# Ledger of designs, part 242: peptides against a protein of PDB entry 4N78

Target 1, 186 residues: chain A of PDB entry 4N78
Amino acid sequence: HFQVICRLLGYQGIAVVMEELLKVVKSLLQGTILQYVKTLMEVMPKICRLPRHEYGSPGILEFFHHQLKDIVEYAELKTVCFQNLREVGNAILFCLLIEQSLSLEEVCDLLHAAPFQNILPRVHVKEGERLDAKMKRLESKYAPLHLVPLIERLGTPQQIAIAREGDLLTKERLCCGLSMFEVILT
Target 2, 155 residues: chain B of PDB entry 4N78
Amino acid sequence: MAELQMLLEEEIPGGRRALFDSYTNLERVADYCENNYIQSADKQRALEETKAYTTQSLASVAYLINTLANNVLQMLDIQASQLRRMESSINHISQTVDIHKEKVARREIGILTTNKNTSRTHKIIAPANLERPVRYIRKPIDYTILDDIGHGVKW

## One batch from the design tools (peptide; made by RFdiffusion4, then SolubleMPNN)

Design b2_p24_6_s3 (from b2_p24_6, 10 letters changed)
Fold by OpenDDE base, seed 3:
Structure b2_p24_6_s3 (fold): chain B 186 residues (1-186), chain C 155 residues (1-155), chain A 24 residues (1-24)
Amino acid sequence: as target 1 above (186 residues)
Amino acid sequence: as target 2 above (155 residues)
Amino acid sequence: SQAELEKFIAEVSSLPASIRDFAK
């Protein structure tokens, strides 16, 4: 699904969606969540000591439940604050998955374009074959597919310019060194 | 442009008119030949004359048709060439616009990106003990794993 | 009719010359 979304939206659509998500996340964090966190901090017990280990896990849980009873019973925390946190979490997850999907598509595009851009795959040399001979053979095989040189030879100046720009755009992808998710986390 | 205009406005209409006139004239020639044969005392001579006129008339019509056909073909070739040039221009504009849109899109998304922190190669503090340099066998990223994913997209 | 035929023939007779000139 995320791959389809990436294909449908393209770079522009993804950018717009991510920008809007960032705005939403920022609004949630700076608004409702911040207010709840401040309120919770005020209501938090001033002294909450670790109960004795002798009470076991259930006893410790009950102890903390008792200490936090007023917080747990705060109905708005469950209904509003946790929902907002879920929304933030979903937004972050969405951005992560979109970036991952986009990266996969970009890699696929690069791989598909490689034969046309004089990018030869690393040839696994079988035992006994000269690497140089295989590379030369591959170069010779794919030489006619080199798009930019072909257009430079046969095309108009305008076509050459477009081909070069297209080649550059094909080579330069986000997956090569850029991360959107890191920006979202900051 | 001048050649196409001449073909469209003068040569082809002129050829069509000539062909129409030829049709009318052929009918008159046929009538003449028929009457001449009936009225002539020398039927052999009249027949030879009719043959001559028939041959000449057929030759003229063939020429007119051929000339007109060639002019029409030439006109179509010129028009086809013009259309191809127009198509090429439109394609060029379209490609330019697409490239521009892509550049804009990439700029927009680029604002939302940061450089991937190249994991600073943790200074492998060489433990004092000469642990044999684990030859980082760069396992060639077997991109073949991606081969199975790509075949399904019938474009 | 004969005069018209002669005119037609005269017009048509110029055609072979035109064809020859085009074939050159």
Scores: peptide ipSAE 0.019, ipTM 0.597, DockQ to the pose 0.008
Fold by OpenDDE base, seed 5:
Structure b2_p24_6_s3 (fold): chain B 186 residues (1-186), chain C 155 residues (1-155), chain A 24 residues (1-24)
Amino acid sequence: as target 1 above (186 residues)
Amino acid sequence: as target 2 above (155 residues)
Amino acid sequence: SQAELEKFIAEVSSLPASIRDFAK
């Protein structure tokens, strides 16, 4: 599904969606969640000491439950705050999945373009084959497919310019060192 | 363009007019031949003359038709070539626009990206305001990421 | 050209002979 979304939206659409998601997340974090956190901080017990271990796990739990009773019983925390946190979480996950899907798509595009851009795949050398000979064979095989040099030889100046620009755009992908997700986490 | 204009405005219309005139002339020739045959004491000679005129007339018409046809074909070829050139121009513009749109889109999404921190160092290093390297670090495309693609895992 | 016409006439001039042969 995310792959389809990536294909449908393209870079422009993804950018728009991500920007809007960032705005939403920012709004949630700086608005509602912050307000709830502040409120929770106000109702937090000023002095909360670790109970003695002699009370055991149940006793300790009961102690903290008692100390945090007002927080735990705060209905709006469960309904609103947690919902907002879920929304934030979903947004983060969405961004992650979109980025992953986009990266896969970009890698596929790069792979498909590679024969046309003088990018040779890593050759598995079978036992007994000379790497150099195999590489030379591959180079020779794909040499006619090199699009930019081909167009430079046969094309008009305008076509050459377009081909070069297209080649550059094909080579320059986000997966080549850029992350959107890291920006979202910042 | 000048050639096409000449074909459209002069040669083809001229050829059509010539054919029309030829038709009129053929009627005159026919009338002449008929009258000549009737009036001639030597019917055989008159017949031979008629045959000669007929052959000449047919040849003339054939020539006119052929010339006109060739001019029309030439006109069509020129027009087809012009259309191809226009198509090429449109395609060029379209490609230019698409490239531009793609560049804009990439710039926009690029604003939302940061360099992947490949440093294994566990330290949550505060993203140093590293100058947005304008240049996409062309890391060699690691195609190994695709090695798992095809093993039927329906994602 | 008139020369082409003459050539064409020459080619077509063989037609009367064929017609004559047919009328025979």
Scores: peptide ipSAE 0.015, ipTM 0.590, DockQ to the pose 0.006
Fold by OpenDDE base, seed 1:
Structure b2_p24_6_s3 (fold): chain B 186 residues (1-186), chain C 155 residues (1-155), chain A 24 residues (1-24)
Amino acid sequence: as target 1 above (186 residues)
Amino acid sequence: as target 2 above (155 residues)
Amino acid sequence: SQAELEKFIAEVSSLPASIRDFAK
């Protein structure tokens, strides 16, 4: 599903969605969640002493339940605050999954473009085969597919410019060194 | 452009007119040949003359048709070439627009990105000085302070 | 041959003028 979304939205669509999600998350964090946190801090017991170990686990639990009764019984905490936190969590997860899916698509694009850009795969050398000979064979095999040199030789100046720009755009991908998710976590 | 215009405005219309005129002329030639044959005392000569005019007329019409056809074909070839050039131009514009859109999109998404921190496994050099675990002298937490909160029945 | 065809076309191209002159 996320792969399809990435394909449909493209970079621009993903950027728009991510920006909107960030705005929503920011609004939730700075608004409702912050207010609830402040309220919770106000109702927090100022002094919460450890009960005597002699009360055992049930007694200790009852003690803390009593101390935190006001927090636990705060109805709006369960209905509104936790819902907002869930929304934030979902937004974060969505961003993560979108980035992962986008990275996969970018890698696939790079792999598909590689033969046309004089990028040779790392070849596993079988026993007895010389690496140099294999590399030369691969170079010769893919030489006719080098798009930019081909267009530079046969194309118009405008076509050459477009080919170079296209080549650059194909090579420059986010997955090569950029992360959106890290920005979200900061 | 000049060649196409000449074909469209002069050569092809001119050829069509010439063909139409040839039709009317052929009718006149036919009438002449018929009358000449009827009036001539030498029917054999008149027949040979008619054959000559017929051959000439057919050749003329064939020439006119061929010329017109070639001009039409040439016109179509020029138009096809123009269409190909237009297609190329449209494709170029389309590609330029797509590249531009992609650049804009990449700038927009780029604002939302940061460099992947290659987590240099900084060896958390455990600070060598293990500060001696401050022996938490378990001061016995005197829980007697909580004795007053329990409604324990003083026996 | 193409040359013969061109010569024939050239000869035939003069025919319309001759026919027009004859029809007058």
Scores: peptide ipSAE 0.018, ipTM 0.596, DockQ to the pose 0.006; fails the geometry check
Fold by OpenDDE base, seed 4:
Structure b2_p24_6_s3 (fold): chain B 186 residues (1-186), chain C 155 residues (1-155), chain A 24 residues (1-24)
Amino acid sequence: as target 1 above (186 residues)
Amino acid sequence: as target 2 above (155 residues)
Amino acid sequence: SQAELEKFIAEVSSLPASIRDFAK
């Protein structure tokens, strides 16, 4: 589903969606969640020490449950605050999954474009073959597929310019060094 | 452009007119041949003359049709070439627009990106001092401070 | 009618070279 969304929206659509999600997240964090957190901090026990490990996991859980009983019993926390936190969480997950899907698509595009952009595959040299000879054979095999040089020889100046720009856009992808998700987490 | 104009305005209309005139003339020739055959005492000679006129007329019409057809074909070839040039121009413009749109889109998404940082694994160091448990005194929490924040359903 | 035929023949005969080329 996320792959389809990425294909349909493209870079522009993804950017718009991400910007809107950031606005929503910011609104939730600076509004309702912040107020609830401030109130909770005021009523939070000032001294909450870690119980002794001798109580075991169940005893420790019961201890914290008792310490936070009044907070957990607050109905509005469950209905409003936790819902807003879920929305923020969903937005973050959505951004992560979109970025991952986009990265996969970009990698596939790079792989498909490689033969046309003078990018040779990594050659495994079998025992007894000269690396140089194998590389030369591969270069000769893929030389006719080099798109930009081909268009430079056969195309009009306008076609050459478009081909060069297209080649550049194909090579320069976000997955090569950029992350959107890290910006969202800041 | 001048050649196409000459074909459209002069050669093809001229050829069509010539063909129409030939049709009218053929009807006259047919009438003449029929009358000549009926009136002639030498039917064999009249028949031979009719054959000659028929052959000549057919040859002339065939020539006119061929010339007109060739001119029409030439016109179509020129028009096809013009359409191909227009298509090429449209494609070029379309590609230029697409590249521009892509560049704009990349600028927009680029603002939302940062360089990928390699995650440094920080070792979580556990604090050494176990402090003594202090007796918890339960104080009632006043939640009325939150009444103005939530759009929850009042039951 | 004969005069008209002669005119038609004359018009057609004005293109003898073209007709010969077509017949080849």
Scores: peptide ipSAE 0.020, ipTM 0.599, DockQ to the pose 0.007

Design b2_p24_6_s4 (from b2_p24_6, 10 letters changed)
Fold by OpenDDE base, seed 2:
Structure b2_p24_6_s4 (fold): chain B 186 residues (1-186), chain C 155 residues (1-155), chain A 24 residues (1-24)
Amino acid sequence: as target 1 above (186 residues)
Amino acid sequence: as target 2 above (155 residues)
Amino acid sequence: SEEELAQFIAEVSALPASIRDFAK
């Protein structure tokens, strides 16, 4: 599903969706969640000492339940605050999954374009073969597929310019060195 | 442009008119040949003259048709070439616009990105000196020391 | 020979009609 979304939206659509999600997350964090956190801080016990181990696990649980009784009884916390936190979490997960899906798509595009852009795969050298000889053979094999040099030789100046720009756009992908998710986390 | 205009305005209409005139002339020649054969005392000569006129007329018509056909074909070739040039221009514009749109889109999404911290996995070359595992003697943490600090609520 | 001539004249006489149709 996320792969399909990435393909349908493209970079422009993904950017718009991500921006809107960031706005929503910011609004939730700075608005409702912040207000609940402030309220919770006000009702938080000022002094919460660790109970004696002699009370055992049930006693310790009861102690904390008692200390946090006002927080637990705050019905709006469960219904509204936790729901908003869930929404924030879902938004973050959505962004992560979109980025991952986009990265996969970009990697696939790079792999498909590689033979046409003079990007040779790393060849596993079998024992006894010179790496250089194999690389030269591969280079020779794929040389006719190099699109930009081909167009530079046979194309019009306008076609050459378009081919170069297209080649650059094909090579420059987010997955090569950029992360959206890191921006979302800050 | 001048060649196409000449074909459309002069050569093709002129060829069509010439062909029409040739049609009317052929009818007159046919009538003449028929009458000449009936009235002539020397029928053999009249027949030879008819054959000569017919051959000449057919050759003339063939020439006119060929010329007209070639002019029409030339006109179509010029028009096809113009259409191909227009198509090429449109394609170029379309590609330029698409590239521009893609660049804009990438800039927009780029604002939402940061450089991946390539954790240079510095191969922490573990210093070869295997420091002897200091036997962590788990001293049992006597938590009883904390018993005096917690005012347990005597329920 | 008269029949051949008549046929020839008939063929020649039919040419104008064919040319007219082509010119249309």
Scores: peptide ipSAE 0.020, ipTM 0.601, DockQ to the pose 0.006
Fold by OpenDDE base, seed 4:
Structure b2_p24_6_s4 (fold): chain B 186 residues (1-186), chain C 155 residues (1-155), chain A 24 residues (1-24)
Amino acid sequence: as target 1 above (186 residues)
Amino acid sequence: as target 2 above (155 residues)
Amino acid sequence: SEEELAQFIAEVSALPASIRDFAK
């Protein structure tokens, strides 16, 4: 599903969606969530010491349950605050999954374009073959597929310019060094 | 342009008119041949004359049709060439626009991006300097990142 | 033969009509 979304939206569509999600997240964080956090901080026990390990896991759990009883019983947390947090979480996950899907699409594009851009695959040399000879053979094999040189030889100046720009756009991808998700987390 | 105009305005219409006018002449020739055969005492001679006139008339018409057909074909070839040129121009413009749109889109999404931290060191170093997101990583594409994703077709 | 001539004349006589139709 995310792959289809990435293909459908493209870079521009993804950017728009992410911008809107960021606005929503910001609104939720600065609004309702912030208010609840402030309220919770006010009712938070001032002195909450880690109980002795001698109480065991059940005892420690009961201790914290007792200390946080007033907070847990605050019904508005479940209905509003946690829902907003869920929305924020979903937005973050959505952004992550979109970025991952986009990265995969970009990688596929790079792989498909490689033969046309003078990018040779890594050659596994079998025993007995000279690496240099194999590389030369591969170069010769793919030489006719090099798009930019081909167009430079056969095309008009305008076509050459477009081919070069297209080649550049094909090579420059976000997956090569950029992350959107890191920006979202800041 | 001048050649196409001449074909459209002069040669093809002229050829059509000539062909149209030839019908009247053929009718006259037919009438003559019929009458000549009926009136002639030497039927063999009249027949030979009729054959000669018919051959000449058919040759003339064939020539007119051939000339007209060639002119029409030439016209169509010129028009086809013009259409191809127009198509090429439109394609060029379309491609230019698409490239531009793509660049704009990439700028927009680029604003939402930051450089990937390649450093293995767990230190979440808060990027101190909000360095302007380098919009275009001019660094040679290290395709080694693809090594983990692409199951290389084991040839 | 007279029949061949008649056929030939008939064919020739049909040509003007065909040409007229083509020229329209």
Scores: peptide ipSAE 0.020, ipTM 0.600, DockQ to the pose 0.007
Fold by OpenDDE base, seed 1:
Parts: sequence; structure tokens; C-alpha cells
Structure b2_p24_6_s4 (fold): chain B 186 residues (1-186), chain C 155 residues (1-155), chain A 24 residues (1-24)
Amino acid sequence: as target 1 above (186 residues)
Amino acid sequence: as target 2 above (155 residues)
Amino acid sequence: SEEELAQFIAEVSALPASIRDFAK
């Protein structure tokens, strides 16, 4: 599903969605969640001493329940805070999944473009074959597919310019060194 | 453009008119030949003249048809070339627009990106100093001190 | 001969004009 979304939206669409999600997350964090956190901090007991071990596990639990009763009751009454946190979590997960899907799509594009851009795969040399000979063979095999040199030889100046720009755009991908998700986490 | 215009406006219409006129002329020539043959005392001569006119007329029509056909073919070739040029232009514009859109999109998404931190695997060097497990001497924490603070039921 | 063909073509090409003149 996310792959389809990435293909449909493209870079621009993804950017727009991500920006809007960030705005929503920011709004939730700075607004409702912050208010609830402040309120919870006010209700939080200032001094929470460890109960005597003599009370055993049940007694200790009751003690903490009593001390945190106001917080628990507040949390139960104010479900909105948890809903907002859930929304934030979902937004983060969505961003992560979109980035992952986009990265996969970009890698696929790079792989498909590689033969046309004089990018040769790392060949596993079988025992007995010379790496150099195999590489030369591959170079020779893919030489006719080099698009930019071909267009430079046969194309008009305008076509050459477009080909070069297209080649650059094909090579430059986010997956090569950029992360959106890291920005979201920061 | 001038050549195409000349073909469309002058040469092809002119050729069509010429062909039409030739048809009318052929009818006149035929009538002439028929009458000449009937009226001539020397029928053999009249026949030879008729053959000559017929051959001439056929050659003329063939020439007109060929010229017209060639002009039409030339017109079509020019038009095809123009269409190809238009297609090329449209493609160029389309590609330019697409590249531009892509650049804009990439700038927009780029704002939302940061460099991937090469996770320096900071070897969490476990501090070698195993702080000797402070033997938690279970000093019995006398929790009786807390008995006075808790609302516990004084049994 | 190529010359005879050229002459024939020339004669044939002149035919439309001659026919027009004859019709007139």
C-alpha cells in the first residue's frame, strides 16, 4: 500500500503530506498534550516515598495506587490525551513507512537506470575467472546502453541538455544520504 | 512553409484544373479524329493522325497525373515532416516541464531531510570498572519510621 | 540511347501545351 502511495504522490505529494503531518504533530504536542502534561505535573505527588517492605507487594501496590489515584482518575477521565498521543504515534509510523517505501522505490529506480548510466554491478567472480576480464566484458556489453554519451553524439543541444539533467536527477536520490524520518524524530 | 503553400494553393489545384481541362480536350480531339476519318479520302492517313493524337493525348494525361501525384506526395512528406517537428517540440516542452516540476518537488522534500547520521557505533565501552556490586547489605530498612506518616490504621 | 529517351521525354512534356493549342 505504501509503495502505491509513494508512486502516486511522487516527491511533491510526499513532501506535502509529510509537511501536513508535521504540522499536525506539532499542533498536538504544543497544544493539547502539553496542557495535559502540565496538568499531570501539578497533580503529581511532590513526595513519593517508598513504602515499607513489610507491607508486602499488595500493600505497596495499594500505596502507589493511593498516591497516584488522582493521576489515574485524571487519565481515565481525560481520554483525549491518550487519543492525541495515539495520533502522534500513528503519524510517526506513517512517516517511517513512507520513507521506507520511498527508499525502496528509489533503489529500484537506481538499479533500473544503472545500465544506462555506466554503473556496473559488483560482479561476484567465480573461481577461475579474472575480475578484469569479466569487468571488461560487462563494460563492452553495456557500452551501447550509455544514454548520455549516445545523445551527446547524436542529439541536438537541447536534447543533450535534457539528457544531462535527466541523468543528474536520476542519480541524485534521497536514499543516497538523506533521511526524512530523522527530521521527524528531532 | 512557402513550398507547402505553393503546393496547396497553386500547384495541386492547378494540376487538378489541368487534368480536368485535358479531359475536355480529349473529347474534342476524339471528335476531331472521328470526323476527320469520316471526311478524309485517305483513311490510312487519317488513321495515322488519329493514332498520333491518341498517343499524344495519353502521354499528356499520364504526365499530368504523374505531376499531380508527385506534388501530392511531396505535400504529404512536407506535412509529415512538420508533424514530426511539432511532436519533437511538444516532447521537448513536456520534458522541460517535467524536469522543472521534479526539481521543485525535490527542493520541497529536501527541506524535510537531513543527512543520515552514520551511526558511529560508539562501542558502548562498558566501563571496565565493574563497580564491585556494592553488596547491598540488606540492612533491614526499619520501615517503622514511615508508620507515622501513613494514614495506616493503628492496629 | 539516353539522348533519345531525353528527347522523347521532352516531346512528351511538350504535349500538354500542344494539345491545349490544338484545342483552342
Scores: peptide ipSAE 0.021, ipTM 0.601, DockQ to the pose 0.006
Fold by OpenDDE base, seed 3:
Structure b2_p24_6_s4 (fold): chain B 186 residues (1-186), chain C 155 residues (1-155), chain A 24 residues (1-24)
Amino acid sequence: as target 1 above (186 residues)
Amino acid sequence: as target 2 above (155 residues)
Amino acid sequence: SEEELAQFIAEVSALPASIRDFAK
């Protein structure tokens, strides 16, 4: 599904969605969540010591439940604050998945374009074959597919310019060195 | 342009007119030949004359048709060439616009990106630091970096 | 033969109509 979304939105659409998500996340964090966190900090017990381990897990849980009773009973925390946190989490997850999907699409595009851009795959040399000979054969095989040189020979100046620009755009992808998700996390 | 104009305005209309006028002549020739054959005492001579007139008339009409057809074909070829040139121009503009749109889109998304190679010390740049528009540093794409990411794509 | 000639003349006589249609 995310791959389809990436294909449909393209770079521009993804950018718009990401920007809006960032705005939403920022608004949630700086507004509602911050206010709840401040309120929670105010009502937090000043002294909460670790209970004796002798109480076991249930006893320890009950102890903390008692100490945090006022916080747990805060109805707005369960309804509004946690919902907002869920929304933030979903937004972050969405951004991550979009970036991953986009990267996959970009890699596929690069791979498909490679034969046309004089990018040869790493050839596994079988035992007994000369790497150089295989590379030469591959070069010869794919030489006619080199789009930019072909257009440079046969095309108009305008076509050549477009071909070069297209070639550049094809080569330059986000997956090669850029991350959106890291920006979202900051 | 001059050739196309000549074809459209002079040669083709002229040829059509000539061909149109020729039908009346053929009709007259046919009538003459028929009457001549009926009235002539020498049927063989009349037949030979009819053949001669018919051959000449058919030859002339064939010439007119051929000339007109060639002119029409030439006109169509010129028009087709013009359309192809127009199409090429439109395609060029379209491609230019698409490239521009793509560049804009990439700039927009680029603002939302940071370099992956950032040293381990990626200090969580506190949001307080104005998101420096990560300038798309056109680094030469090292495709070798993709070797590790592509493990999930069954080639 | 007279029949062949008549047929030939008939075919030739039909040509003007065909030519007219072609020229339109």
Scores: peptide ipSAE 0.021, ipTM 0.588, DockQ to the pose 0.007

